# Peptides against a protein of PDB entry 8BZL: the designs that were tried, part 227

Target 1, 228 residues: chain A of PDB entry 8BZL
Amino acid sequence: SYDRAITVFSPDGHLFQVEYAQEAVKKGSTAVGVRGRDIVVLGVEKKSVAKLQDERTVRKICALDDNVCMAFAGLTADARIVINRARVECQSHRLTVEDPVTVEYITRYIASLKQRYTQSNGRRPFGISALIVGFDFDGTPRLYQTDPSGTYHAWKANAIGRGAKSVREFLEKNYTDEAIETDDLTIKLVIKALLEVVQSGGKNIELAVMRRDQSLKILNPEEIEKYV
Target 2, 242 residues: chain B of PDB entry 8BZL
Amino acid sequence: SRRYDSRTTIFSPEGRLYQVEYAMEAIGHAGTCLGILANDGVLLAAERRNIHKLLDEVFFSEKIYKLNEDMACSVAGITSDANVLTNELRLIAQRYLLQYQEPIPCEQLVTALCDIKQAYTQFGGKRPFGVSLLYIGWDKHYGFQLYQSDPSGNYGGWKATCIGNNSAAAVSMLKQDYKEGEMTLKSALALAIKVLNKTMDVSKLSAEKVEIATLTRENGKTVIRVLKQKEVEQLIKKHEEE

## One batch from the design tools (peptide; made by RFdiffusion4, then SolubleMPNN)

Design b1_p22_6_s1 (from b1_p22_6, 8 letters changed)
Fold by OpenDDE base, seed 5:
Structure b1_p22_6_s1 (fold): chain B 228 residues (1-228), chain C 242 residues (1-242), chain A 22 residues (1-22)
Amino acid sequence: as target 1 above (228 residues)
Amino acid sequence: as target 2 above (242 residues)
Amino acid sequence: DFLVEGGAGNELELEEIKASFE
């Protein structure tokens, strides 16, 4: 009975709807984030788009602002709501504070939004985890992860979605200062990490790069193949 | 029972708030947090459960949060709920400072948050927060202080207390070893290590698994310091030699 | 699988949001 309750504790202290939302995330396509020295890289598993689907419409990496981007795993419709609210907040912050958001700030905003949806009986949790990357105004690269509960942490590297365990294990072994010494090495690390779970090489990977004082760049398949 | 536990803010026929009790159960599974008041300072000691190699070594304590220049807290329970409440504490403290041009008294900050917690137990459509907090602070009114609050919005001042996993055993040990009026910060640190060593579900206490913060007064200013790993190692080593 | 696949954000939506604050 408690497992069907949206935002109530079970007798043993569980929030089942939050746990079930986390299970929904685990079914999502794999996303990876890595912080380099002067670069942040996001990679996402592309499922084979049905022949009739426009590949352009399946974007799992999106800009929140000029200095911040997000990848997600889980329910796409839920992600869209979070992204739109985050985008509005980024612009509102620029207007009111006269500076772009820090990556931590916008992560905390998203996390707080998610948490509120775990506490109201009129709402279910968001079925998404997110990797949020970008640069603070001081030029510091950042990577954050958030889950359906609204928990968030800063990471050097992390993964979410169905292949997250394998990718994380790879990153734990291979993330070193030498492995991120250059932008190209950092990109290569992300690609190698995704290849632990993605079959058929660079064609099934979406990869985005953000460098200091540069906009989000989505790599084309030909650019990705240069690193494979 | 099922009819009353599905609604967040109603009494059972026995006068129980089941959702609050269930929130307390969530806290019981959280990592141990301990607070000890000394004559010359206050400390928080907390269990670190999530040591992940890929975590960005942000110097931020996993479980200990600075609230303002004169207060810190430790949290046991749901991390996301903790983040919301710690942010609210900071906002309350800052608004008070802006309004009155002086720091908020420790008990007033605790009370303000407890009113919020209580509201989440009384107003329909919301669940209780699944967190307990320990607060350490200093103010000009009462000096060094230690408070505990729970999901109900109840709070109390303490000389020493514990929340989270094995809290009852920890409190029992604290009652036995705490000497009122004779507790120095140094002795409090030793006591914290002693209690954590016995109450943490770990075969051996290591500095990686323990976070300790102290709050002291130096030259008329409050100093909140998180102990370095080496300092915690020394405390553990000293305890093992005794 | 269908529920977890798709586009989360159009770049045009970001531009529209930006323009609404100008």
Scores: peptide ipSAE 0.248, ipTM 0.590, DockQ to the pose 0.208
Fold by OpenDDE base, seed 1:
Structure b1_p22_6_s1 (fold): chain B 228 residues (1-228), chain C 242 residues (1-242), chain A 22 residues (1-22)
Amino acid sequence: as target 1 above (228 residues)
Amino acid sequence: as target 2 above (242 residues)
Amino acid sequence: DFLVEGGAGNELELEEIKASFE
């Protein structure tokens, strides 16, 4: 059976292990990214953190560098590997090129890493999609998505994970220039988008914002409730 | 689907890794391990199943391992896999100490092992480790910490958790009785005995069947102590009197 | 599904990575 081979094409040209990795992504918590005018916002569905779990260790939004952050959907352990590789590359780039990575550059790096795992014998694809947001050195906000295949594209707004379809449909209808006119409106758009799939309001949302020339800020529940 | 059961590095059509799930199932049949975080310390409590009369009284902890001066772990699952992973943890911690002249942060040690576990789920010719671990530790960054990791290479920090046999029931009990912000090590020990008494399939909880270790700070140093049988007996007795 | 739950972002690890390049 071709679906049992890690790195082979089916007769009809499918890479089944990549497709099945995409199914793993669909089981993941929903993440949403929106590019505003001078802000990038990531939101993630926070499953009711088990009462006894340390919330610090359940974060699904992480910094790759001072100017780039990432949210993911899918296999958490796989995501950690990708994050660590990306973090190292960001620092290596600063050392060798003497500038921070562009969001496109680091996305391409991650995409290339994923692609290699689809083509290397004895390796399965990464079971993750990622939303990568940040600012280029010129102050341009960027949002990229990558999937298990190693494909990537730039987006104005997008979503990944189990509720991605509903969130994308919402964003397609509601992403306008007016809706992102201010930072607050952009944040509100992300929250509204997540509320399409998240039950019980702002308590189940992890939200991160990055503004131009500012570090990643994770909003606390009280800050999120101001927008809900 | 049985067709995906034999290879560790293959996704099912539904995006599942069956060998990882089966490893988790194997752990569910292992002896119970508990971890509880307190304000003034952290503890591990583990079921001892191999009580052989011919075992020399030098009861080395069967399930609780000291990793370094600031960390210990307990294991649920395949003993041979546990030995490999605990040895690797010690090596990682030692290499870090040699390189940086400081103890490895607790979470970093956990993640380093979890990356190894993850690799055994992604690279061909390997099987997942049939082991879950609870980690207790202290570092200068976060103080007292409790972590859990599984065969997937996933991990999380916890205030209290359980792995192994009847872990779901134990976690439910911990959720009910754990008082956030008010947990002392003394109260945590009492809670551990309470939970083990209910989750272990024994008619009577005995000190010979339970291993307990505490991690505390004394005079700016971490102290890892395995409780003596007499101390455990006293804890059990106190519980029976309540 | 336990495989897709949890977090992956260790901030201390990021700090250590940064420090290793200084």
Scores: peptide ipSAE 0.322, ipTM 0.696, DockQ to the pose 0.829
Fold by OpenDDE base, seed 2:
Structure b1_p22_6_s1 (fold): chain B 228 residues (1-228), chain C 242 residues (1-242), chain A 22 residues (1-22)
Amino acid sequence: as target 1 above (228 residues)
Amino acid sequence: as target 2 above (242 residues)
Amino acid sequence: DFLVEGGAGNELELEEIKASFE
């Protein structure tokens, strides 16, 4: 029965539910990822945290493993499911392969998961895009993006969410070898990119940094303001 | 538009999940539930709507459920859905205790249920749960905690929040009167009464229409207590005198 | 939009997952 198929092709070959899931992503907070020389940086737009909300529970950047972290745009509850599965896979890989995942591997895993939800009867697509950053075991910094369709690509810099177009335009103009020459310059580039869409300055930015052979560091607002 | 409304778990052209939104609208018509975090405890306050004289008064709580020794929740929405979810919370908490020989951290219990809720928004043939929950708890990691979850499976930690009828107005009042770092359980109780009095749109708040539970720590143990009617009456009286 | 707001992961869950594989 066609009625059980949530994601079907249109007569012109479109998957409407995938396209509509992408519209959900566009409603999400803007996330930015930049690959530097020896650093990867994720930034996310914070809406004004409700005065009575615990900021700890509003984090949009999370670790998948010691060498990989993810930011997302779109449905938060959907993102949690993806994150948990990715985390389990990272540990499973360590157990079975005796090495941490490559950033490409875990991205492909997430992408495959998303893709399956576009073909499975009785399942809607995930309403999320993700920026996945980290270091491979050889110390190479990586940035990948995934979409609701399950497509993924490697990037030097990219953005997702409501302000993604403006941020990407900024990055296309300003991402140069000189702009990422140092860790601090790379961080500054991400902040400047986010400020294209964030009105209230550094207080409304969540920023995470991962350096080679270091764990994910979430910057506090004071640290962010130093770069503004 | 109607085609997307009739099918569970389908995105609209604008990327909306109408069934989840409609579930939230249904919750908006449910009785008000408040949660307030204090320095020395956390509380839930809930509106009692179904006061039937023939209801066996033995029902300690209509809307507040003990989940384990360290956590309780309040529910706004469909009662049958609430019963299923509260039972699941208890099962999750017990399984964790058996597996790890320690109580489940508060946030982990919340997220476990939220994953279930999310599944009901993504898998066909299922509707979202028409329930929002407030969770109060204590754990060794973060101390006293207050969480809110909705039909989408989204959740957040709060210092104070409200679900159900007139929740927006209640949240506005809480934002005005909540003093960060200075909130005692006593002051939180007074604030709860103040907000409920305005939210329930009743000329006089009665103890029969309000259920309050507190979670505190005494001698290194969590104590969950539902306030007696007399205690609630005293709180109401104090509010009327101010 | 409430559906796209909030956080999705906690650190304790990650630590628990890690511990479950040890």
Scores: peptide ipSAE 0.329, ipTM 0.704, DockQ to the pose 0.868

Design b1_p22_6_s1 (from b1_p22_6, 8 letters changed)
Fold by OpenDDE base, seed 3:
Structure b1_p22_6_s1 (fold): chain B 228 residues (1-228), chain C 242 residues (1-242), chain A 22 residues (1-22)
Amino acid sequence: as target 1 above (228 residues)
Amino acid sequence: as target 2 above (242 residues)
Amino acid sequence: DFLVEGGAGNELELEEIKASFE
């Protein structure tokens, strides 16, 4: 039973535990990332918070460092482990190299971590995909995606989670140089993309914006409604 | 699917962690625990099921544990697992205090334990903890707080919540009666009794079957108090008169 | 659904991590 004990190859060359972890990601809330000219934007589907739940504790977008943030789809507890490891690495890098990480560097670190959990005995894959956005020290905006397999790629725009297919199809049609010409247009693009799969408008969207040489900003619902 | 009931928590073809789901199911059979956040405090109320006459009365609380001077928790699930996790919480809190010379923030303590829980869902040769916890606390960052965590290592902050037996019904009642911004500790205690009276599978609510702890601030210090049986009796009596 | 509910940390935790490296 190649699907039961550890992440092993099936006779046909499949890593079933990795594929099944991808299925966990597909059950996650939808996240979208877009790289603009001088902005990176993350948007996440916010499920209606239970009436008695503190909204503060339901976060799908997290800062990894001052220049990098991450959204994820899949197992929230798994994501927390990855986020914490990445945060430690970002600080360690600043201490040892005296520069902040590049977005590619931290993406590769996360990808390597995920890959090790697909190969190590007595470990299951992480049930998460991540969108990692930020700025390199030269001011270049970056967007990367990582999967449970430990693969990673650079993107102009991408989506993960349950609505990812529809959101990606929207982005493929609507991501143009004109659509990202301004920061506001880039934000609008992300919101419109999420609205393909999110019901009840802007109230169910979490949006994070990072501009060049600025800290991560989480938009409040009123700010989001201005773009709808 | 029965096929994925291995000792190692693995993904099903559908991307489910069945061992985690089964651990959560086990908690559904545990005694009810409630948490309610008020403006002037936070409380835990827990069903006491093991009323053995021969239990040494020295056990002040079976289900409510003091973690440090600023935090307490209640547990629903496997008692042995609960003991391990509550001990870990205390150790984490003490290590933080020693390292930083200040109490651990409430959410950080919750998160640290949740990372341990998560690890037991990811590492081989381990099973998930069959325990959900409610945490009450105070810190300088967020004031009074209530958290819930489950076997997956997920957690959330709450104004009011319930774990264990009949938790869904309890949460529904809490949603109906909880008045946001107007909840006093006194009203929260009354609400806790009301909900427990309806959700506990007992003909009559008795003080011997209920543990209640309150967390308040007095003179700039956190005070965690387990209510005496007589105090609980008075709360029950008051509820019966209404 | 435990897949999507709950938190993935907070900014306070990040601050503590940063402070540990100062």
Scores: peptide ipSAE 0.059, ipTM 0.619, DockQ to the pose 0.843

Design b1_p22_6_s2 (from b1_p22_6, 9 letters changed)
Fold by OpenDDE base, seed 2:
Structure b1_p22_6_s2 (fold): chain B 228 residues (1-228), chain C 242 residues (1-242), chain A 22 residues (1-22)
Amino acid sequence: as target 1 above (228 residues)
Amino acid sequence: as target 2 above (242 residues)
Amino acid sequence: DFLNEGSAGNELELERIKESFE
């Protein structure tokens, strides 16, 4: 049975399912990534945690390995699949190559996975964009973005999701060498960027920080409020 | 518009997955299931709709399933889909136990099933499962836990929640009456009856139409118990006297 | 939008994956 290719070219050369997956991403909570000098920071808009929801289970920033973490915008269930595949690859790489992945390597892996889902019969694209941050083994901080198409690029700072346009405009104006001179300033930049689109202040922000040779740290609300 | 209603779950121009939304609608017509987390236990309460006198096997629990010694679930939606998923949950839990010689953590079991659900939303020739689940459990990592999952493969932890018919109204009531940090299993049971009485489209709540299971810890062991009809009757009576 | 809600994973899952490669 010819399972009709879900993702096909239009007469005008469009991959509609990829474009529509991008629309799904735009409905997602805003995520921001910033590369500092010796720090990478991810911030995500927390939609008002429904009363009675366990906050522990509302995680939009996930570690892929000790040196890499990921935020995403779009379909959460799709993201979980990508994250799990990436986690396995990170461990496989450690086993076979005896070094942790570079941020570029794991980004390329994720991008390739997404791309395959745009070309495979009987599969829809992943409805997620991702910000992938971390440190290479040489201590270089990295930030990458992927989209549903499987494209990826390196960034100094970027945003995805519903408020991405406004946040990017803010970052374009405010991302300077001076603004990222210290770890605290870098964190502050991310928070300020998110506050452009988040209505309820610091309580509705999830923030993760990774410093050189340190594990991912999720900031608690009290820590976030210190930067507001 | 009809092109996006195809058997394969695809994105709409607006980025929606209509087949998943339609699966959610199917669940909305199912019997109500409640979950409430307490300090000393967790419970599931479910509406029993199929009371046919000619049913030979009084399945003591039509909607509540024991998954392992530390977990149970309730289901809202298509029964056949529910049977497949509950069986898969049991298999996953058993395989984990055999592999690691310890019970599967509650959230890991939930996520394993959610990944299956997600796959049915992404792969062609498959439809989403028309089922939402509530999970109750205990593990050494987080103690008593309550989770909800839907056809999309999304899940979340909850202090109290509801799936199925009139779930929105039930959740609203739970938000009003749930007292964080002060919820005993006894108070949770009373709350469950209160909410079911208001959300079930019945003139009078009867014990025959309600299934309740509790999960507690006794002497360092998890105990999953389905309440007897008499116990449920007492809870209903107590509510009517209040 | 319910599709954009929920958890994308936990730390225990990562630990489990790590343990599986040991």
Scores: peptide ipSAE 0.352, ipTM 0.754, DockQ to the pose 0.900
Fold by OpenDDE base, seed 1:
Structure b1_p22_6_s2 (fold): chain B 228 residues (1-228), chain C 242 residues (1-242), chain A 22 residues (1-22)
Amino acid sequence: as target 1 above (228 residues)
Amino acid sequence: as target 2 above (242 residues)
Amino acid sequence: DFLNEGSAGNELELERIKESFE
């Protein structure tokens, strides 16, 4: 059976291991990204933090550099590998090119990494999709998505993970220039989008905000409740 | 579908890694290990299953390993895999110390091993490690810490957790009795005995069947101590009197 | 699903990486 082989084409042209990796992503917690005018916002569904789990260690939004952060859906251990590689590349770029990476550049790097893992006979695909947000050096906010295949695209807003369909449908209806007119409205849009799939309100949302020329800020539950 | 069971590093149609799941299942049959974080220390408690009188080397710790001066771990799962991973942890910690002239932060050591575990789930010709670990440690960044890692390469920080046999029941009991912010090492030790007494399939908990290590700070130094049998006996006796 | 849980890393790792390039 072709589906047992690591990263081989089926007779009909499918890469089953890539498709199955996408199924792993669909089991992941929902993540949403929205590009505002001067802000990028990532939101992730917090599963009820197991009682006695250290919340500090349950972060699904990670900084790649000062100007870029990433949320993911799928295999957490796989994501860690990608994040570490991306972090190294961001610093390498600063050293070699003497400028921070563009969001597109680091997205392309991550996408290329994922793609290579789909072409190696000795490796399975990464079981993750990622939302990568940040600011280019010119101050332009960016949002990109990658999937297990290594495909990537730029988005105004998008979602990944188990609730992605519902969240995307919400965003398609509610993402307007008016809805992102201010930073607060943009944050509110992300929260509202996540609330389509999160049952317990603002307590089960991790929210990260990056504004122009500012570092990544993770909002606390009290701050999130102000937008709800 | 069982057809995905035979190959490592392959996703099922449902996006599952069966070999990782099976490795976790194997760990479920291993001896119980507990970890509890307190305000003034952290502890590991592990079930000793193989009390063989003919063992020449009284290994003071069968399941608890000192990793460096600031960290220790306990293991549930395949012993051979555990030995490899604990050795690797020691090497990683030593290399870091040599490179940076400071002890490796606890979470970084855990992460480094977890990346190795993850690789054994993604690269062909490898099988997952049949081992879960509990890590206790102290560093200058976060103080006392407790981590758990599994064959997938996932890890998390915990206030209290359990791996191995009856881990789900143990975790449930820990959730009920653990008081956040009020946990002393003394109370943590009592809680560990309480949980082990209920989760170990023994008529009576005995000190010979339980290994306990504590990690504390004294005079600005980390102290890792395996409790003596007499100390464990006293803890058991105290529990029986309550 | 345990595969979708846990930590993707920490900020200390990022700082370590940054320091390694300094």
Scores: peptide ipSAE 0.332, ipTM 0.712, DockQ to the pose 0.888
Fold by OpenDDE base, seed 3:
Structure b1_p22_6_s2 (fold): chain B 228 residues (1-228), chain C 242 residues (1-242), chain A 22 residues (1-22)
Amino acid sequence: as target 1 above (228 residues)
Amino acid sequence: as target 2 above (242 residues)
Amino acid sequence: DFLNEGSAGNELELERIKESFE
């Protein structure tokens, strides 16, 4: 069965393992990214943290470098591998090129890594999609998405995971220049978008904000509630 | 050879990794392991199933392994896989110590092994490890810590958790009785005995069937101690009197 | 779904990586 082979083309031209990896992504917690004027915001659906679980060890938004962070949907263990590789590349780039990576560069690196895992014998695709946000050295905010196939595109706003369709529909209706006119409005937009699929309000949202020339900030629940 | 590729853990049409799920099912049949984090320490309690009279006096814990001076783990699942992973943990910890001249942070050791586990779910010719682990440790960054990892390479930190047989019931009991911020090591030990007594498929809990290790800090040093049978007997007796 | 649970990374790991290039 072609379904049980390493990522190979079916007779009808499908890469089933890639498609199935995309199904794994759809089972993941919802993540949303929005590019504002001078801000990038990532939000992730928090599954109800199991009682007695340490919240510190439930991170779905990770810094890749000082100027780049990533959210993902899909297999957490797969994401960790990608994040670690990306982190190393960010530092390597700083060493060899003497500048931080552009968001596009690191996205392309991640995408290339994913693509190789779709073509390499004895490897399954990564079961993750990622939203990668940050600032280029010129201060331009960027948002990229990549999927298990290794494709990537730039976005103004996007969502991935189980609630992605509903969140995207919301963003398509509500992402306007007015809606992102200020940092606070941009944050509010992300929260509102997530609330389309997240139950129990702001308590089940992880939110990360990166402003121009500032480090990644993870908002605490109290800060999130101020926007709700 | 094309035959080795057939053993690759692959996605189902629904996006599931069945080989990982099956590995987790195998762990569900293993002996129960508990971990409980306290304010003044952390403990592991594990069911000992293989009591063969002909086994030479096992002075060493069957299911609890010292990893380094600051960390220990317990295992649920395939023994051979557990041995490989525990050895790897020790090697990782030693390499880190050699490279950085300080002990590896607890979470970093856990993640390093989890990355190996993940690789066995992604690379061809490999099967997932049929092992879940509980890790206890201390480091200067986060103090006392308890982690759980599974065959997928996922991990998480916990105040209290359980793996192996009847783990769901054990976790439910822990959720009910665990008092956040008020847990002493003494109370944690009592809780461990209480939970094991209810979750182990034994008519009567005996010290020979339970291994307990504690990790504490004394005079700025980590102390990992496996409780003696007599100490475990006392804990059981105390529980029976309540 | 357990596959979607847990942590994808930590800050200490990032710091370690940064230090290794220093």
Scores: peptide ipSAE 0.338, ipTM 0.728, DockQ to the pose 0.886

Design b1_p22_6_s2 (from b1_p22_6, 9 letters changed)
Fold by OpenDDE base, seed 5:
Structure b1_p22_6_s2 (fold): chain B 228 residues (1-228), chain C 242 residues (1-242), chain A 22 residues (1-22)
Amino acid sequence: as target 1 above (228 residues)
Amino acid sequence: as target 2 above (242 residues)
Amino acid sequence: DFLNEGSAGNELELERIKESFE
């Protein structure tokens, strides 16, 4: 019966389906997030869009609400489910609490959703990691990461996906107060970080910026090239 | 390990979903379906394999389904799965119309079905749908649109694409011959015939083996039309003369 | 890998969700 528990403990205490979901994430396109002083920036590796594919429909950075956006690595269809659930929760929170969600709140919601799918019979884990960025209602920029297990942490900068190790090593060396002193410098830092793993420069980067009290802005290729 | 191949909704050690991959392979053996976006319309062209003379109902379209007044789709894969999904598409579109008093946007309809497909890859006791779809439509937001979806629940927008048998070869041909910004519906029809003639596993392309539907706008209304056999014959003849 | 490709949705969907709570 395939109705049996999909995610079970091994004799040595491992959740293999969660570990294998993490392997699916490692096959995903690289995503990077950086928290600046008054800006949050997400960058994602664009795989060469097939010549006949509509670029508009290839997005890996999505708004969850006016103050929160998300990038992901791993299974796109799984991500869509998580994004939709998060979007509904953001609106529900506005209705019930009369305030937008904090970035931590919505991250915790997503993390809890993922965790439930690691424990529920007849469900496999989500094959995604996510970078969630935005502003709290007090204007504080935030960056969080979640993985298939449902763990989450706050970061100054982080990366997920195939090139995450190299990008993180770059960020560990180059993330300084001086490097994020301005919005432009923060954007440059993200681009430089992605260029550690992305070939052919700015044409293969999706970049989104959220400034304090501003909506999510996706940069066009020409705007990205100004920083390269 | 073969053990991961038999379970419908589990990850392999390398992070793969083999049941989804196997569903994709099954679709590769289905009849060819093409979609081409033009400046003045969008079309679907599909291989008709079941020409049974005894079929009492002249099914005008075996593989092309009208979803609503503004959208149609073609299917490659398991017919029974296709019937379930096309019915669901119609229901989703109708519920949206009733709720919002306007037609569902094309991409939203595609997304809604793709979420269903995804669920069948994540929940136990379910198998992936053995179906890929091409969607053509018009809405006020993006105009003429072409989408492709697969058993994983992934989808994307396309200028031209192909699913089913010899899809890779068809896509290669489309990449070579598709002229961005200059594609008329007339040119798209000619291109469809050209590609089908080369990719269908038939010795000679005949109008009986090809279904073509066009979606256009006339006087502010969407018109979905299945080409008559005579019209398809004329397109084939024109191609043979070139 | 086709599993890692495609669309995660669009902004119109977000707008519709927002409208449903209005």
Scores: peptide ipSAE 0.331, ipTM 0.710, DockQ to the pose 0.889

